# Peptides against a protein of PDB entry 7PB4: the designs that were tried, part 64

Target 1, 105 residues: chain A of PDB entry 7PB4
Amino acid sequence: KMLNIKEYKEKLLSTLGEFLEDHFPLPDRSVKKKKKNIQESSVNLITLHEMLEILINRLFDVPHDPYVKISDSFWPPYVELLLRNGIALRHPEDPTRIRLEAFHQ
Target 2, 218 residues: chain B of PDB entry 7PB4
Amino acid sequence: DALQMAVGYFEKGPIKASQNKDKTLEKHLKTVENVAWKNGLASEEIDILLNIALSGKFGNAVNTRILKCMIPATVISEDSVVKAVSWLCVGKCSGSTKVLFYRWLVAMFDFIDRKEQINLLYGFFFASLQDDALCPYVCHLLYLLTKKENVKPFRVRKLLDLQAKMGMQPHLQALLSLYKFFAPALISVSLPVRKKIYFKNSENLWKTALLAVKQRNR

## One batch from the design tools (peptide)

Design b1_p20_2_s3 (made by RFdiffusion4, then SolubleMPNN; from b1_p20_2, 10 letters changed)
Fold by OpenDDE base, seed 2:
Structure b1_p20_2_s3 (fold): chain B 105 residues (1-105), chain C 218 residues (1-218), chain A 20 residues (1-20)
Amino acid sequence: as target 1 above (105 residues)
Amino acid sequence: as target 2 above (218 residues)
Amino acid sequence: MAEQLLRLMVEELVILTAEL
């Protein structure tokens, strides 16, 4: 029984990964360097998949404080995407913290 | 080839701002319809056209006609179905198009090459049970897809709640009976022993075409 | 954007994770 659930979860994670790559890719950095001196803060943006993994892990690892601090690696459009779809919630007192919705409760 | 030109027209869109846009569209649509009903479409053609029908690129009338002629020559790619389902979520297609898609999906279910990824969309299909127009066809689809691992306590609760709202619908009872078969401990309610499972005949729109496809693939 | 599908996939992942 548990094995089947685990296998199903793994398959779903794989399918989600492919789905996210197809529908929610990171913006291609290939837009040519027009020389405006915006300090390319070399912040390595994480994928939406990685962001969701962090949020899911936090929800289950620390259920009493399931909030993740928004880092510079969090692409703002992904944060907005999660919030507007009710996948994530902002902390009521700290807008820099988000949690995954507790869909299992 | 006339079909390739027609598919290319739908994929690339109208090249020229010609005054005859509607006549050109109708010509290409008739070409696709004629080939689909006579011979079926290749998996690649279905991939392209199914995506177009659900993307909202064209009007509802055109999308409906395209979707009605999504008849395989041999197989439908699972990837095409997954992409199509993704478009249902975008909300650019009409309610009638969604109903037609689920009818199509049930009718063409045996012609889909693989079902592994489609089975992962189980939760999405299950959520669509709340739509009264979709519910009969979604129940049929879920009846085809449901495995033991899909039968969860929360889904049982949702189905029972839906039954309380909609009454004892034949399609819902069929799905509940399957759930009880896989997980009898989760369903305490006495379900009437139905000797026959009755779904709305989704295949009626494609009955002749499906018979022809089955005859060609024998 | 397939945003509703994303929600449903995440919802299912959370539910499955809670069962493990």
Scores: peptide ipSAE 0.543, ipTM 0.702, DockQ to the pose 0.566
Fold by OpenDDE base, seed 1:
Structure b1_p20_2_s3 (fold): chain B 105 residues (1-105), chain C 218 residues (1-218), chain A 20 residues (1-20)
Amino acid sequence: as target 1 above (105 residues)
Amino acid sequence: as target 2 above (218 residues)
Amino acid sequence: MAEQLLRLMVEELVILTAEL
């Protein structure tokens, strides 16, 4: 039973990864729109897959404080996507912190 | 080949130079329809045309006609079905196209080569139960897909809530009966023992074609 | 929409993770 759940979870993670690459890819850095003064903040954006992994892990590893601080590596459209779809919630007192929705509760 | 030219037209889109775009479109559509109903389509042709039908590249009338002729010669690729479901999510297709797709998916279910990835989409199909137009066909699809591992307490609650809202629908009762079979402890409600499971005959549109496919593959 | 499928996949993933 546990083996089947684990295998199913792994398959789902793989399918999710492929799905995210197809439908929610990171913006191509190559569109250097020559707009002037946007400091090339050299911050490496993480994938939506990596963002979800962080949020899921935090939900289960620290259930009493399941919030993750939004870093500069978090692409703002991904944060908005998760919030808009009820996948993530903002901290009520700190808008820089988000949690995954506890779908299992 | 006339079919290859027709598929290529749908894939690449109308070449700008054709004065009579509508006549050319109709010619190619009739070619696809004729081959599909006589011989069925290859898996590769279904992959291309199914994607086109759901992408919103053409109008609803054209998409409906393409989808109606998605008849396999032998098999349908699971990947084609997964891609098709992804297009349903983008929302560029009409409600009628979505209904037709689920009817098609149920009718063609046995001709899909693999079910592993489709089974991973179980949650997506389950969420579509809330659409009153889709619900009968989604119940049938879920009846075909449901494994013991899919029967969870939250899904049982959602099905019971849906039953409370829409009444004791035959398709919903069939799915609930299957859920009770896999997890009797999760469903305390006495379900009527129906000897026959009744789904809407989604297959009626393709019944003759599917019989012909089965006969050719024997 | 792709966004709806995303939610459902994440929901399922959370549920599966809670069972492990």
Scores: peptide ipSAE 0.548, ipTM 0.694, DockQ to the pose 0.590; fails the geometry check
Fold by OpenDDE base, seed 4:
Structure b1_p20_2_s3 (fold): chain B 105 residues (1-105), chain C 218 residues (1-218), chain A 20 residues (1-20)
Amino acid sequence: as target 1 above (105 residues)
Amino acid sequence: as target 2 above (218 residues)
Amino acid sequence: MAEQLLRLMVEELVILTAEL
């Protein structure tokens, strides 16, 4: 039973990864090259997959404080995407923190 | 209308107080089946019933029967298909239901009103190639959906890896041949020139029904 | 619609992770 769940989870993760690459890719770095002067804030944006992984891990690793601080690596449209779809919730007192929705509870 | 009552029953679920729940279920299921095979279903009825069949609201036997009678009168809404795919992600349906859904999707492909949103699900369908039971039907679906823009180096690698694992399957060869057509530079391997593309879905469960639909819409 | 699918996939992933 557990082996089947693990295998299913792995398949789902793989499917999610491909889905995210196709539907929610990071913006192409190529567009910013033309305007010389704006400091390329060299902030490496993480993928939506990586963001979800962080949120899922935090939900299970620290269930009493499942909130993740929004870093500069979090692309704002991804944060908005998760929030507007009820996938993530903002901390009631700290808008810089988000949690994954506890769908298992 | 008997069909509206049947659809409403499936949508609302069984009323708790009915002593003969199974008889009522069977009656409504037969009503849907009879209308679907005789006349086809309206797009709205398919939207409701397809969602129910994949939601896990009913048992596998019921879901299978509902899915088998998802025969359009005219068209299927692409929105219904996208919703159905969403239920596949929730995993509340059996493996057999998933297989049946992909078979249905291939069979009904020409009756789907639009394909723009379905084309966006290309990556999801492509990932489903890893399921050995789904692979033949997913290859057929991808063969119908694939555009030049979908042919990416990573997908080529995955298909070649899958071919290495599963051998030279006709459905996989068909898809690879299409990929080579769109992007010959990505596929260095000589593919055998197959004169005929054979998919398992050439004879689908709905063949007779689809002929009837086409005849009614002429 | 892609957003709805995303929610469902994440929901399932969370549920599966909790079972594991």
Scores: peptide ipSAE 0.655, ipTM 0.533, DockQ to the pose 0.303; fails the geometry check
Fold by OpenDDE base, seed 5:
Structure b1_p20_2_s3 (fold): chain B 105 residues (1-105), chain C 218 residues (1-218), chain A 20 residues (1-20)
Amino acid sequence: as target 1 above (105 residues)
Amino acid sequence: as target 2 above (218 residues)
Amino acid sequence: MAEQLLRLMVEELVILTAEL
């Protein structure tokens, strides 16, 4: 029983990864922002897959405080995407924190 | 090839309706229809045309005609179906197109090469049960897709709630019976032992075409 | 965007994770 669930989860993760790459890719860095002299703080944006992984892990690892702090690595359109679709919830008192929806409860 | 030109027109052709463009569109549409009903379409042609039919690139009448001729020569790629479902989520297609798609998906289910990714879309299909127009066809699809692993307590509750709202529909009863088979402990309600599973439209729009496909692939 | 599909995939993933 557990083996089948694990295998199914792995298949779902793989399919999700492909789906996210196809439909929700990170913006290509190739848009030549005109070099205004602002220090290229090369904010390494994480993929939506990585963002979801962080949120899922936090939901199960720390169920009493399932909120993740929004870092500069979180692409704002992804945060908005998750919130508007009810995949994530913003912390009621701290707008810099989001949680995954507890779909299992 | 006339078919390649027709497919290429739908893929890359100008979307803007002009009177002369309508004649060209109709010519290419008839070419696709004729080949599809006579010989079936290759998996690659179905991939392209199915995507077009659901993308909202063309009007509902054209999309409906394209979708009606999505008849395989041999197989349909699972990837094509996954892409098609993704377009349903974008909401650019009409309600009638969604209904037709689910009818098509049920009718063509056996011709889809694999079911692994489609089974991962189980939750999507299950959520579509709330649409009264889709519900009969979604129940049929779920009846074909449901594995023991998909039968969860929350889905049982949703099905029972839906039954309370819609009444004892034959398609819903069929799905509930399957759920009870996989997880009898989750369904305390006595379901009438229906010996015959009945889904609406056992006579699909593609009955003749599907018979021809099965004969060619023997 | 296939936003509804994303939600459903994540929902299923969360449910599966809770069962492990």
Scores: peptide ipSAE 0.543, ipTM 0.710, DockQ to the pose 0.609

Design b1_p20_2_s4 (made by RFdiffusion4, then SolubleMPNN; from b1_p20_2, 11 letters changed)
Fold by OpenDDE base, seed 2:
Structure b1_p20_2_s4 (fold): chain B 105 residues (1-105), chain C 218 residues (1-218), chain A 20 residues (1-20)
Amino acid sequence: as target 1 above (105 residues)
Amino acid sequence: as target 2 above (218 residues)
Amino acid sequence: MAEQLLRLMVEELVIIEAEL
């Protein structure tokens, strides 16, 4: 039973990864629009897949405080995407913290 | 090629300057219909046209006609189906288009090249069981998709609740019987042993075309 | 379109993870 669930999870993660790459890729850095003053904050943006992994892991690892602090590596459009679609929720008292929706409860 | 011109018309949209937009639309639609029913469509043509039919770019009548002629020459790309399902979520298509899509999906299920990503949409299809118009076709689709891993306690509860609401529908009983086969401990209710699973014949719209496709691919 | 599909995929993943 557990083996089949693990295999299914791996397959789901793989397909989710492919889906996210196809539909929600990070903006290609190659469009050097010459506008001057955007501080190249060298912050490596994480993929939406990585963001979801962090949120899922936090939900199950720390179920009593399932909130993740929004870091500079979180691309703002991805945060908005998750919130808008009810995949994530903001902390009621701290807008810098988000949690994954507890779909299993 | 007339088909390429027709597909290109639907993809690019109507050129603003044509005074006879409706006649041009009808001409291209008839071209697609004729080729689809005679020879089937290439996977690339289905990808383009299926996306158009569900995007809400055209009116419901046009979308319905396009969707009815989504007949493969050989295979349908799984990616095309995933994209199509994504359009169903946006709600720009009519209820009748959704019903037709599920009928199409069931009818064309064997012609889809892969089912890995479609299996991940199981939860989406399952949520659509609450729609009375979709329920018969969604049950049939879920019957084709359901693996042991999909049979969860909460889904069993939802199916039993749905049965309590809608009554003992043949399509719902078929799905519940499959669930009981995979997870007998989750379904305490004695289900009548139906020797014959009866789904509403979704294939009837494409029966002749599907026979022709199967004959060409032998 | 892809956004609603994303929700459903994540929902399924969370449900699976909870069983694990």
Scores: peptide ipSAE 0.560, ipTM 0.681, DockQ to the pose 0.529; fails the geometry check
Fold by OpenDDE base, seed 5:
Order: C-alpha cells, then sequence, then structure tokens
Structure b1_p20_2_s4 (fold): chain B 105 residues (1-105), chain C 218 residues (1-218), chain A 20 residues (1-20)
C-alpha cells in the first residue's frame, strides 16, 4: 500500500514538473536584457515547482506554522497565481507570509 | 502526401496571401476527414491535430470537425491526451468542444497506449462533474479511471452532494456504485441495486470507425 | 484553466502526502 502511494507521488511530481515547464515557465532572462534600466537584481528566481515543494514541505513539516516567508527568489506572478487559484493563502497578519491550502483537512 | 500537406497546413496555419483561405481550409479538412475515417490517423498526426482542435487556433466549426476525425490507426499517445486536457484548462474552446472531447476520450479510451498520466488528471476530471453538460460523460470517464486510491471521503461527499442537487442520475449512480465497491465503509447510503450500469453511448459518433480500428488491429 | 489543473494537481499531491 505505501509503496504504491510513493510511486504514485513520484509519478505525480514528474507530471507536475513537466506541466509547469510547459505552462508556467520562468520568463527567459534574455527578454529582460533589452530594458536597460531595470536593476539587474541578481536574485535567482526559483521555479514554480521549487516554490510548491517548499510550500508542501512546510505544510507537513511544521503544521502548526505552515507559513513560508516570501523571499526575493519568489517570482511575484507565481505568488499571485497560487493565491488567486486558492492554492496558497496569505497570513492574515503578515502579507509577506503564505501557506499552502490544507487540501487534506 | 495529401495528408502531410493537410496536417502541415493546420500546424503552420494559413499562409497569409491566399485569397481562397476558406477553400484551402476545406480541402485540407476533407483530406484529414477522409483519411481518418478510412484508415485512421497515426499517433503523431493525432498529437498535432488534437492540440490544434483544442488550442483555439481555428473557429469552433473547424475545431469540431477536426476533433470528430481524431480516429487512431492503432493507438493514441497518452501525452497527446494530457496536452489536450491542458488546452481544456486554458478555456479557449467552446462548451460544445469540451463535451465532444469528453465523448471522444471515453470512446477512444481503450486505444490510449497508457493510462498512468491520465489517472493523475483524476482530480481535474472530478472537478468537471459540476458542469451539468459534462457530468454524464465525466462520470463515464471516471468510471473507467477510478482506482481504489482515488476513492476518498471528500470525493464521496461531493458525489452525494451532486446527487442531492441533480437527483438520482444513472451515470452518477454508476460511479457511486463503483465507489461503494472500492470503499463500502465510506458510503452508508443504500444504493439501488441497478442490475445494469448505463452510460450515454458516447461511441455512437465513432461506432463504425472504432469497429474498423479493432478489426485492423486484430 | 491551466491554473485549475495546477490546483488539482497540487490538491492531489497534498492528499497523497497526508497519507504518507
Amino acid sequence: as target 1 above (105 residues)
Amino acid sequence: as target 2 above (218 residues)
Amino acid sequence: MAEQLLRLMVEELVIIEAEL
């Protein structure tokens, strides 16, 4: 039973990864090069996949405080995407913190 | 060949300069239709054309005709189906195209090479049960896809709520009966013992073509 | 609608993780 669930999880993660690459890729750094004046914020943006992994892990690792602080590595459109779709929730008192929706409760 | 030219036309789009765009479109569409109904299409041709039909690149009439001729020669790639479902999510297709797609998916289900990735879309299909136009076909699809691991308490609640709203629909009863089979403890409600599971015949549009495909693959 | 699929995939992933 557990083995089948783990295998299913791995398959789901793989499918999610491919889906995210196809539909929600990070903006190519090459397109930003033409607008000179935007400060090259040297911040390495993480993928939406990585962002979701962080949020899922936090939800299960720290269920009493499942909120993740939004870092500069979080691409703002991804944060907005998660929030508007009810995948993530903002902390009621701290807008810089988000949690994954507890779909299992 | 004529089919490759037709597929290439749909893939690349209409070349700007032709005054007879509609005649060219119709010619290529008829070519695809003729080959699909006679011989079926290769998996690669289905991959291209199915994506085109759901992408919103062409008008609803054209998309409907393309989707109706998505008849395999042998198999349909699971990847093509996953991509197609992703296009349904983008919302560029009409409600009628969505219904037709689910009918197609049910009709062609046995010709899809693998079901592993499609099963991962279970939640997506389940959410589509709320659409009254889709519900009968989605129930049929879910009946084909449902495994024990998919039967969860929250899904049972949602199905019972749908039953309360829509009444005792045969397709919903079929799905609930399957859920009760996998998880009898989750469904305390006595389901009427229906001797025969009845779904709307989604195959009617492709019945002749499907018989031909099955005969060629014997 | 890609967004809806994303939600559903994440929902399923959370449900699976809770069983693990």
Scores: peptide ipSAE 0.620, ipTM 0.640, DockQ to the pose 0.586; fails the geometry check
Fold by OpenDDE base, seed 1:
Structure b1_p20_2_s4 (fold): chain B 105 residues (1-105), chain C 218 residues (1-218), chain A 20 residues (1-20)
Amino acid sequence: as target 1 above (105 residues)
Amino acid sequence: as target 2 above (218 residues)
Amino acid sequence: MAEQLLRLMVEELVIIEAEL
């Protein structure tokens, strides 16, 4: 039973990864070059997959404080996407913190 | 051949220089229809044409005609179905195209080569139960896909709520009966023992074509 | 939309994680 659930999880993660690459890829760095003055913030943006992994892990590792601080590596459109779709919630007192929705509760 | 030229036309789009775009489109569409209904289409041809039908590249009338002729010669690739579902999410297709797609998916289910990735889309299909036009066909699809691991308490609640809203629909009862079979502890409600599961099989647009496919692959 | 599928996939993943 547990083996089947683990295998299903792995397959789901793989499918999610492929889905995210196809439908929610990071913006190509090439488009940023045309607007002259915006400082090359050297901040490496993480994928939506990595962002979701962080949020899921935090939800289960620290269930009493499941909030993650939004870093500069979090692409703002991804944060908005998660919030708009009810996948994530902002902390009521700290707008710089988000949590994954507890779909299992 | 004529089919390759027709598929290539739909894939590449109309070459600008053709004055009679509509006549050319109709010619190629008839070619695809004729081959599909007589012999079926190769998996690669279905992959291309199914993607086109759901992408919104052409008008709804053309997309509907393409989708109606997605008849396999042998098998349909699971990847083609996954891509098709992804297009349903983009929302460029009409409601009628979505209904037709689910009808097609149920009708062609046995001809899909693999089911592993389609089973991972279970949650997506389950959410589509909220659409009244899709609900009968989605219930049938879920009846074909449902495994024990898919039967969760929250899905049982959603199905019971849907039953409370829509009444005891035959397709919903069929799905609930399957859920009770896999997880009897989650469904305390007595379901009527229906000896025959009636999905609207009478409306299978492809029944004759599918019989012909099965006869050719014997 | 792709966004709806994303939500559903994440929902399923969270449910699976809770069972493990």
Scores: peptide ipSAE 0.590, ipTM 0.659, DockQ to the pose 0.567; fails the geometry check
Fold by OpenDDE base, seed 4:
Structure b1_p20_2_s4 (fold): chain B 105 residues (1-105), chain C 218 residues (1-218), chain A 20 residues (1-20)
Amino acid sequence: as target 1 above (105 residues)
Amino acid sequence: as target 2 above (218 residues)
Amino acid sequence: MAEQLLRLMVEELVIIEAEL
């Protein structure tokens, strides 16, 4: 029983990964907005898959504080995507923190 | 090939300069229809046209006609189905198109090359049970897809709630019976023993076409 | 375009994870 669920999880994750790559790819790094000398802190944006993984892990690892701090690696459109679709929730007191929706509850 | 030209037309869209846009569209649509019903379509052609039918690129009448001719020559790619489901989520297709799509999925189920990715969409299909127009066809699809691993307490509750709302519908009873088969402990209610599982899709729009496909692939 | 599907996939993933 557990093995089948694990296999199903792995398959779902794989399918989700492919789905995210197809429908929600990171913007090509080529949008060099020519604005001024602000140090291109080459903040490596994480994929939406990685973002979801972080959020899911936090939800289960720390269920009493399931919030993740929005880092510079979080592409703002992804954050907005998750929030507007009810996949994530913003912390009521700290707008820099988001949690995954507890769909299992 | 006339079919390739027709598919290419739908893919690229109407060239702005054509004065006779409607006649050209109708010509290409008839080409696709004729080939699909006679020979079936290649998996690649279905991939393209199915996405077009659900994307909202064309009007509902055109989309409906395209979807009705999504008849495989051999197989349908599961990827095409996954992409199609993604388009259903965009909400650019009509309710009638959604119904037709689920009917198509059920009708073409055996011609889909793989079921692995489709099985992962189980939750999506299950959520569509709440749509009264979709419910009969979704129940049939779920009846085909349901594995023991899909039978969860929350889904049982949702099905029972749906039964309470809609009454003892044959398609819902069929699905519940399957759920009870996989997980008897989750369904405490006595289900009526139905001798025959009845789904509305027993008479699909593609029956004749599917028979022809099966005959050609023998 | 596929935002609703994304939600449903994530929902399913969370439900599965909770069973694991």
Scores: peptide ipSAE 0.561, ipTM 0.684, DockQ to the pose 0.546

